Peptides against a protein of PDB entry 5HB3. Designs and how they scored, part 117

Target 1, 150 residues: chain A of PDB entry 5HB3
Amino acid sequence: RQMQDRCMSEYNQRIRNAPEGSIDPFRMACYKIIGRCDLSNRSLDGLQTDVNDWIWLQFNLARETDRSLELAGESYGLAELQASIREIGLKHFPKTAAEDTNGSFGMFFYLQILAGMFEQAIAYLYPFSYVDAVHFAIALTYYGLLRPVD

## One batch from the design tools (peptide; made by RFdiffusion4, then SolubleMPNN)

Design b1_p26_4_s2 (from b1_p26_4, 11 letters changed)
Fold by OpenDDE base, seed 2:
Structure b1_p26_4_s2 (fold): chain B 150 residues (1-150), chain A 26 residues (1-26)
Amino acid sequence: as target 1 above (150 residues)
Amino acid sequence: SIEESINEIINKGLEWAKKHAEELTA
């Protein structure tokens, strides 16, 4: 209750007092969700597509739901986030170095890393930047995040 | 566009959060 009240107060204060354009719409969305503030206004107006804000929102929304109670279609956890990133990758990012026109491969690599898709991220990066892929693979292995290829 | 896809995912997440808001605040 105290946290909800604080979220509501912060949300209302920011809506009322923040200069136009200074409000992080993703942060406001999070306050709306956590604080149950005016959930009727779904308009995330002014979404500057900051990938960091997006992934942050997704992680905050992602819950380890007790697998036993949630119907498979209503869960939005890490697995669903990873599935979404895969879908985005298939639709909007280059699959090969030959398809890369804008150097956008790095963004997709970054999204995969943020979502904990380490093996997939390294596999994806390898054809674009061999040296970087090897360095990341070494680092991830050192931290125990990369599973050795059986 | 990538932006449209991101927005769709955000909207899905928000809808889910709305449905489970009671569980989120517990």
Scores: peptide ipSAE 0.016, ipTM 0.337, DockQ to the pose 0.028
Fold by OpenDDE base, seed 1:
Structure b1_p26_4_s2 (fold): chain B 150 residues (1-150), chain A 26 residues (1-26)
Amino acid sequence: as target 1 above (150 residues)
Amino acid sequence: SIEESINEIINKGLEWAKKHAEELTA
């Protein structure tokens, strides 16, 4: 809480007092992410975003709440993030090696890993690259992240 | 496109965050 308050204070101070264009956009992004500042501002001016930034943004927005108390449209947690990743996968990424024309399977694998979908990620990678899937499975198991699949 | 779909999801998330900004910053 103290860190968040400090970040918020610094963010607000810089926004108010700094000349336009004089602020490092990366620094401001850090305050926004760490301090959860100015979430209403949807623009990340001066920053090029990639898939990593997207995932981090989703995690930043996500809030774990008691599912039994959730109302429609009032929560965005890990489940919603994972659902979004699944939807993207269904629409835009190959399901089998035969469908892979651009070698994009690795990106979807990476997205699933970032979203904590470890079992699904390994299962997805397996038909594309058996060797890689096995290596990742071993690593994830070693770190206690992969659950045995029946 | 993938980019368009991602942007849509980002926008939904940001809209939610905007609505709940006070709660998120507490």
Scores: peptide ipSAE 0.014, ipTM 0.343, DockQ to the pose 0.030
Fold by OpenDDE base, seed 5:
Structure b1_p26_4_s2 (fold): chain B 150 residues (1-150), chain A 26 residues (1-26)
Amino acid sequence: as target 1 above (150 residues)
Amino acid sequence: SIEESINEIINKGLEWAKKHAEELTA
């Protein structure tokens, strides 16, 4: 708690008082990630990030806290993120190979893998590329990430 | 588009975070 409070204080002080362009974006990122400062802004200003960095950040910021109230209340943890990815998949990504005009199925497969949706990712990939789906299934099983279902 | 999809995820997360900002920063 003391460390978090200190991080919050320093973060707020720098945001308010530092001249424009003088803020080290990496330092601010540390406050955000470690100190959980300004979680309403789930981006890292001043940093050039790719989709992998963004997803990593979302997973870190969405972690459950040891609050009994959080178990009963609304949270945006991994489960909620997975639900969001699923919903987006239904809206924006092809369901069959016939619907795939731009090869976007691979991106959705990748997002599902990053979100830990391994079984769903393999099931999704299978109709697009049988060979690739089997290879990924073998690899995921080897690492104990894929549970075979009957 | 992929960009639209990513933005949708971002927006959902941000909206939730904004709603619970005080709780998250306590």
Scores: peptide ipSAE 0.018, ipTM 0.402, DockQ to the pose 0.036
Fold by OpenDDE base, seed 3:
Structure b1_p26_4_s2 (fold): chain B 150 residues (1-150), chain A 26 residues (1-26)
Amino acid sequence: as target 1 above (150 residues)
Amino acid sequence: SIEESINEIINKGLEWAKKHAEELTA
């Protein structure tokens, strides 16, 4: 609490007193992420963000906790992130090669890999690119990240 | 849109973090 109060104070001081355009957006991001300042503002103003930044943010927001000690909906961990990725996939990405009109399958494959969904990622990629799926499967197996099929 | 879905996830995470802010900074 003491640390949070200090971070909030510094964050608010910068927002209120700094000249326009003089604020380091990376410093402000640090206050937001470490100090949990201004959590109502979901944007990182002044920063160019991509899918890597998004997934990194999700991991930082996530907390691994004992679910038995929490009420329903009070936990957000890796499992919840992975569930969210699955949901996004079902709604917005092609399920088969025939549905792929813009080549977006690669992005969904990438998201699954970033989220540690290796088996699902390979299974998804297989119908789009057999060769690539095999190469990734070999690599992931080599590093002990892919579980053998029973 | 994909962007809207991502934003929803971010908002849920931020709301959770806000609720547990004291625990996260203790």
Scores: peptide ipSAE 0.017, ipTM 0.339, DockQ to the pose 0.028

Design b1_p26_4_s3 (from b1_p26_4, 12 letters changed)
Fold by OpenDDE base, seed 4:
Structure b1_p26_4_s3 (fold): chain B 150 residues (1-150), chain A 26 residues (1-26)
Amino acid sequence: as target 1 above (150 residues)
Amino acid sequence: DIEESLEKIINTGLEWAKKHAEELMA
């Protein structure tokens, strides 16, 4: 708790008082990750991040904390992450094969898999690549990650 | 800005998709 408070304090101080362009984005990233500062902004400003960096950050920030203890902060857990992924998908990724001009469906599939949205991922992938969807479905089933439809 | 972040993600994703498209279609 002391470390978190310190991180928050330093983070806030730097955000407020640091001259423009003087903020070390890596340091700020550390505060965000370790101190869970400013969870409303789940991006690493000033850093060139890729999808892997982004999703890694999301997972690190997503904690199933007992909702009771994080009273003041926006609870960000796996469910919220999954919701974010869904929103991203709806806005930025092709919904049908006909809309896919650049093969970006694969990335959205990847994000869904990482977020544990296995059924949705397979369902999404299926119309784009039947073979791949089947392969992943088999693998996920093998590991017990797909819920059988009762 | 989440939108800017998303745009970066999308761009990276497109590059990824292009790189792995052959693998996915195979």
Scores: peptide ipSAE 0.027, ipTM 0.438, DockQ to the pose 0.078
Fold by OpenDDE base, seed 2:
Structure b1_p26_4_s3 (fold): chain B 150 residues (1-150), chain A 26 residues (1-26)
Amino acid sequence: as target 1 above (150 residues)
Amino acid sequence: DIEESLEKIINTGLEWAKKHAEELMA
């Protein structure tokens, strides 16, 4: 707790008082990840990150505990992450093959898989690539991650 | 702003996905 409080204090002090461009983004990232500082901002500013980095961060910040037990004062779990991914899908990804101009459906499929949204991921992929959807469905079923409809 | 962060993530992700499309579909 003492360490966390110190991290939060330093994090807040630097964000508020440091001149622009003087903050070490890696240090700030450490405060966010280890100290769980500023969990409302689930991005790593000043760092070049990709989708893998983002999803990794989300999982690391996620906690399956009550908010009252979270020392950072803010918490979210897998359900909230999945909800966020759904929202992202609704706003930024094609819903049908006809809407897919950039071939971005694969990225949304990937995000859903990483978030454990297996059934939804397969359902989403199906109209874009039947063959791939079937292969993934078979694989997921094999590993017990997809429940076959009896 | 989560939306702005998501947009950046999506753009980066799309570039990544294009580069790794074969791996994602294998």
Scores: peptide ipSAE 0.027, ipTM 0.521, DockQ to the pose 0.094
Fold by OpenDDE base, seed 5:
Structure b1_p26_4_s3 (fold): chain B 150 residues (1-150), chain A 26 residues (1-26)
Amino acid sequence: as target 1 above (150 residues)
Amino acid sequence: DIEESLEKIINTGLEWAKKHAEELMA
């Protein structure tokens, strides 16, 4: 708790008082990740990141605990992340093969798999690639990650 | 916030998307 409070103090101080352009984005990232500062902002400002960095950050910041028990004063669990990914899918990814012009369906499939949305991921992939969807379904079933449906 | 962040990444990461899709489908 002492470490968390110290990080929060430093984070807030730098955001408020640091001269423009003097803030080290890597230092601020450390405060966010280690100190869990400003969890409402789920990005690393000033840093160039890719999808892997993004999803890694989401998982690191996510906690499966009650908000009242979180030292940071905020909580964001897997369920909320899954809901966010679903919303992102509806807005930014193709729903059918005909809509796919950039091959981005694979990225959304990947995100759903990482977030444990296995059934939804397979259902999404199926109209884009039947064979691949079946292969992934078999593998996921083998590892007990897919629930059999009628 | 989270959606906007990912949108920016998607818009700048088309090459990543293509490469990763190919790897997933291999």
Scores: peptide ipSAE 0.030, ipTM 0.534, DockQ to the pose 0.067
Fold by OpenDDE base, seed 1:
Parts: structure tokens; C-alpha cells; sequence
Structure b1_p26_4_s3 (fold): chain B 150 residues (1-150), chain A 26 residues (1-26)
């Protein structure tokens, strides 16, 4: 706890008082990941990241624990992450093939699969590729990961 | 904040999506 308190103190001090351009983004990332500082800000500013880095960070910060026991003032779990992914999907990813000008549907499908949103992922993929959606649905069902609605 | 962070990734990751979409379907 002493270490965590120190991390939070240093993080807050640097964010507020450090001169512009003097902050080491890797150090700040360490404070966020290890010290669980400023969990409401789920981005790593100043670092080049991709979708894999982003989702890894989200899973790392998410905790399936009693929030009352969390030393950090902020916490969230998988449910909150999944809710966030849904919201992002509604705003930033194509709904149909006709809307997909950049070929980004695969990225959103990938994110949903990683987040365990299997039913939603298949439903999303279906209008883009019927054949692929069926194959994934069969596989997920076989492994007991897909819960079809009767 | 989460939306903003992912939006940045989407904008920079379009090339990733194009390259890996076919791989995800394989």
C-alpha cells in the first residue's frame, strides 16, 4: 500500500506540475498499470499503440473484485469494459457492408471476440460475411462459448 | 475518454484492419 500511495502521489504531481514535454510516457504508463493511478483515463498518451495494446490495457485495468476493497478510488470490471465496447461500436464502426469504406469491420469483430462478447460478435459479423459468421458460430457453440437465444 | 482513446487508435489502425481482416476470417 505504501508503494501504491507513493505511485499515486508521484503520478498526480507530475500530471499537474511537470513542464510540458518533460513527462516520460513510459513512466506514466507504469504508474497507471502498477499503481492503478487515474483509472478513468484509459489511454496511454505519448505512446504509439495499436488495438492489441489498447485491449491489453483495458483487461489489465479491469478487475473482477469487490470495489470496496480496491485501493484505487476508481475501478471497473469486465461488464463495464463490454459496455464501453458496445458504445464504441455504435459510434465508430460500420453497421453494414455498405457503410464499411475502410474495411474496419474486422477490427470490431476482433475486439468483441477478445472481450468475450461472442454472441454480439457473431451477430455483428453476419451481415458482412454470412459464411464466416456461420463457421465461427459453429466453432464457438462446439466449445460451449456461444449461448444462442431460443 | 475511452471513446476518444479508441478513436485515435481507429484512425491510426486503419491499415491494421485492412491487413488483418482477411486473417481473422481464415
Amino acid sequence: as target 1 above (150 residues)
Amino acid sequence: DIEESLEKIINTGLEWAKKHAEELMA
Scores: peptide ipSAE 0.049, ipTM 0.572, DockQ to the pose 0.081

Design b1_p26_4_s4 (from b1_p26_4, 15 letters changed)
Fold by OpenDDE base, seed 4:
Structure b1_p26_4_s4 (fold): chain B 150 residues (1-150), chain A 26 residues (1-26)
Amino acid sequence: as target 1 above (150 residues)
Amino acid sequence: DIEKSLQEIIDKGLEEAKKRAEELTA
């Protein structure tokens, strides 16, 4: 694709030739998102980002298409993203209320929901707030997103 | 990489939350 090739070229040129700190981070973000440049770097350098930005980026970088058709040669699907989130959760988020000193459980729950990990999200939330977990479970079931366990 | 990037965001968020909490309790 012509556009992608151009993006790759410009991206590489700017990375190599532009003075440090002179590159517009938004432009670089465009190259990454639209041009699929440097997908090994899953962050937007130089930008203030939050969890929403992060997960949005990951979704944009994820592809469910045939990897052989991916011009960038670098891609991963939703499954890989979900796996990554799971691994992050295991390492960086509390497993129990006793471990939660900063209230970060909600953030991980939120991430899981955004990533479509509904069953896992509910299961995770339950020990922290069973009431909320039940409410979310009902809602998710209503929309056909949750697979209830018998 | 993905883990690191998220961790940074988490850390920033927690720092901000902590700051806000301190302000509210002051």
Scores: peptide ipSAE 0.157, ipTM 0.661, DockQ to the pose 0.051
Fold by OpenDDE base, seed 2:
Structure b1_p26_4_s4 (fold): chain B 150 residues (1-150), chain A 26 residues (1-26)
Amino acid sequence: as target 1 above (150 residues)
Amino acid sequence: DIEKSLQEIIDKGLEEAKKRAEELTA
């Protein structure tokens, strides 16, 4: 708790009082990840990141705990993340091959897989690439991550 | 907003991909 308070204090102080561009972005990232500071901002400013970094960050910030017990005052678990990914998919990714203008369907498939949304991922991929969907389905089934249905 | 953050990542990724493609075809 003492460490948490210190992190929060330092984070707030630096964000508010430090000259622009003088803050080490990695330090700020540490405050966010370890200190769980400013969880409403689920991004890393000043750093070049990709989708892997993004999803990694979301997982690290996610906690499966009682909201009343969250030290940071903010709770965000896997279920919420999955819900967010679903919502993102509805808004920002193609739903059919005909809608695919930039080839981003693979990225959304990848995000769903990383988030453990295996059934949804396969269902999503199927209309874009039948062969790939089948192969992934077989693999996921083999590892017990996809439940076969009769 | 995680949606916004992801969108930014996607946009950057696409830009980089385009740049790389252009470099490969140049």
Scores: peptide ipSAE 0.159, ipTM 0.664, DockQ to the pose 0.051
Fold by OpenDDE base, seed 3:
Structure b1_p26_4_s4 (fold): chain B 150 residues (1-150), chain A 26 residues (1-26)
Amino acid sequence: as target 1 above (150 residues)
Amino acid sequence: DIEKSLQEIIDKGLEEAKKRAEELTA
């Protein structure tokens, strides 16, 4: 695609040649999202973002195509994203209630739900809040999103 | 990488929350 090629060219030129702070971060974000430029950097520099913005970006950058067929030469699917979230959870979020000093367990639960990791999300939430875990489990089961085990 | 980017967002969020909590309890 010609537009994608142009985006890549402009992105590369600006990232290499432009003085720091002289580039519109929103324009650079457009190059990343539309042109799929610099996919190894899965963040938007110079922009204030929250967890919702982060997960939105990850899904927009995700592709279910063969890496060899992508013009950008880089691909990142749902499976890779889920794996990344799991790894992040192991390193940066509390595993037990005793470790929850910042109350961040809810954020990790939220991320897992957004990423479609329903069984893992419920299993994670259970030791922190039994009542909430049961409520979510019932709802997810009702909609066929949770697979009960014997 | 993706892990670093999320960690930065988490850290910023926690710092802001801490600041707000301190202001409310002062």
Scores: peptide ipSAE 0.154, ipTM 0.656, DockQ to the pose 0.050
Fold by OpenDDE base, seed 1:
Structure b1_p26_4_s4 (fold): chain B 150 residues (1-150), chain A 26 residues (1-26)
Amino acid sequence: as target 1 above (150 residues)
Amino acid sequence: DIEKSLQEIIDKGLEEAKKRAEELTA
């Protein structure tokens, strides 16, 4: 706890007082990931990131621990992450092929798979590519990752 | 915050992909 407090203090001080452009974004990322500083901001400023980096960060920030023992702002697990991904999908990704103007359906499918949302991922992919959805369903079933939906 | 950050990443990625595709087909 003492270490965390020190990290938070240093993090906040640097954000507020450091000259613009002088802060090493990787150092700030370390404070966030290791020190769990400023968890309300789930992004890394000043870094070139892609979807893989984004989801990696979310997993690192998520914790499946006793929430009663965590400090304020640290309670965020896999369930909350999956809920966030669902919400993102509803707002920002196409629901049908007709809505797909940018060809982004594959990206959302990939994101759901990474988050362990296998049943939802297959269901989502099905209207875009029947053949691919069936193949992935077979593979996921083979590995025991896909459960029948009621 | 989370949604916005991801959307920005998606938009940037799609823009770059589009640019590359245009360069290849030109």
Scores: peptide ipSAE 0.159, ipTM 0.662, DockQ to the pose 0.051

Design b1_p26_5_s1 (from b1_p26_5, 14 letters changed)
Fold by OpenDDE base, seed 4:
Structure b1_p26_5_s1 (fold): chain B 150 residues (1-150), chain A 26 residues (1-26)
Amino acid sequence: as target 1 above (150 residues)
Amino acid sequence: MEEILERLKKWVEAGKEKHNQELLSE
């Protein structure tokens, strides 16, 4: 708690008071990650990041915290992350095999798996790669992660 | 299982190139 509060304080102070161009983006990233600062902006500003960095950040920021401890509107847990992934999927990924020109379906499948959206991930993968979907379904079932729909 | 993981890896790699900018905009 004390460390988080310090990170938040430093983060906010720097954002508000730092001269233009003087902000070390890596330092700000550290505060964001450790302190979960500014959960409304879940990006690493001023850093060149890729999708792995982005998704890693999302998972690091996502916490099942007591909502009572978070400011109203700053709750970011697994459910919110999953919702974000669904939205990203709807906007940026093919919905059908016919729409997939570049094999990008696999990335969305990966994001869903990471987010624990196993049933949705398998359902999504199925029309793109039947064999792979079945293999993943078997594996997920073996580990008790896939709930068979009775 | 190794083949599945390798396939997944390829999909992720292919997806990164295409979606880096799109995903970072969300």
Scores: peptide ipSAE 0.110, ipTM 0.665, DockQ to the pose 0.769
Fold by OpenDDE base, seed 3:
Structure b1_p26_5_s1 (fold): chain B 150 residues (1-150), chain A 26 residues (1-26)
Amino acid sequence: as target 1 above (150 residues)
Amino acid sequence: MEEILERLKKWVEAGKEKHNQELLSE
């Protein structure tokens, strides 16, 4: 608790009071990750990041905590991450094979797999790559991760 | 398993450049 409170205090002080251009983005990233500061903004400002950095950050920030102990609006767990992945899918990824450009369906499949959305991932992949969807379904079932609907 | 992982790797690499800016804006 003391470490988290200190991180939040330093983070907020720097965001509010630091002169323009004086903020070390790496230091701010450390406060964000360690302190879970400002969970409404799940980005690393001033850093060059890619999709892997983004998803890594989401998982590092996601925690199953007692919601009663979190401030209102600061809860971020697996359910909220999965909701974010669904929303991103609706906005930025193809819904059909005809809409696919440059194999972008595979990235969304990957994000769903990482988020544990296995049934949805297989269902999404099926119209784009039938053979791959079947292979992934077999593998996921073998490891007990896919629950076939009876 | 190796073939599945290699396929997944190819999809990730193909998608990175296109979706970097879009995902970071969310």
Scores: peptide ipSAE 0.129, ipTM 0.690, DockQ to the pose 0.709
Fold by OpenDDE base, seed 2:
Structure b1_p26_5_s1 (fold): chain B 150 residues (1-150), chain A 26 residues (1-26)
Amino acid sequence: as target 1 above (150 residues)
Amino acid sequence: MEEILERLKKWVEAGKEKHNQELLSE
């Protein structure tokens, strides 16, 4: 708690008081990650990041805390992450094999798997790669991660 | 949320472009 409060204080102070262009983006990233600062903006400003960096950040920021202890707007857990992935999928990824010209379906499948959206991930993958979907379904079932919807 | 989505869109587009370039280079 004390470290988090310090990180938040430093983060807010720098955002408010630092001259434009003087902010070290790596330092701000450290405060954001360690302090979970500004959960409304779940990105690393001023850094070149890829999808792996983004998803890594989302998981680092996500906490299953007692929501009763969090201030309104500071809650970010797995449910919010999963909701974000669903929204991304609806807007930015192919929904059918006919729409996929670039093989981007695999990335969305990967994001869903990382977020524990196993049933949705398999259902999504199935029309793109039947064989792979079956193999992943078998593996997920073997580990008790796939729950057949009754 | 919109900013995150726009960044993700850019990544997806960049990934598509890279994949297309790789396919064209073969």
Scores: peptide ipSAE 0.027, ipTM 0.477, DockQ to the pose 0.048
Fold by OpenDDE base, seed 1:
Structure b1_p26_5_s1 (fold): chain B 150 residues (1-150), chain A 26 residues (1-26)
Amino acid sequence: as target 1 above (150 residues)
Amino acid sequence: MEEILERLKKWVEAGKEKHNQELLSE
């Protein structure tokens, strides 16, 4: 708790008071990751990052905490992460094979798998590649990860 | 299993360049 409070204090002080161009983005990233600072902004500003860095950050920030102990706006768990992935899918990824011009459906399938959205991932993949969807469904079932809808 | 993972890897690599900027803005 004390370390988290210190990280949050330093993070907020630097964002508010640091001269323009004086902010070390790596230091700010450390505060964000360790202190879970500013959960409304789940990005690493000023750093060159990719989709793997982004999804890694989301999982590092996600915590299953007792909601009764969290301040308003500080709740970010697996459910919120899954909701974010769903929203990103709706905005940035093809919904049908006819909308896919460059094979980008696979990235969204990957993100859903990482987030444990297995049923949704298989359902999404099926119209793009039914053979691959069946193979993934078999594998997920074998490992007990796919829940058949009763 | 290896073939499935290789396919997934190809999809991820193909999608990185296009979606990096868009995903990082969310």
Scores: peptide ipSAE 0.055, ipTM 0.620, DockQ to the pose 0.725

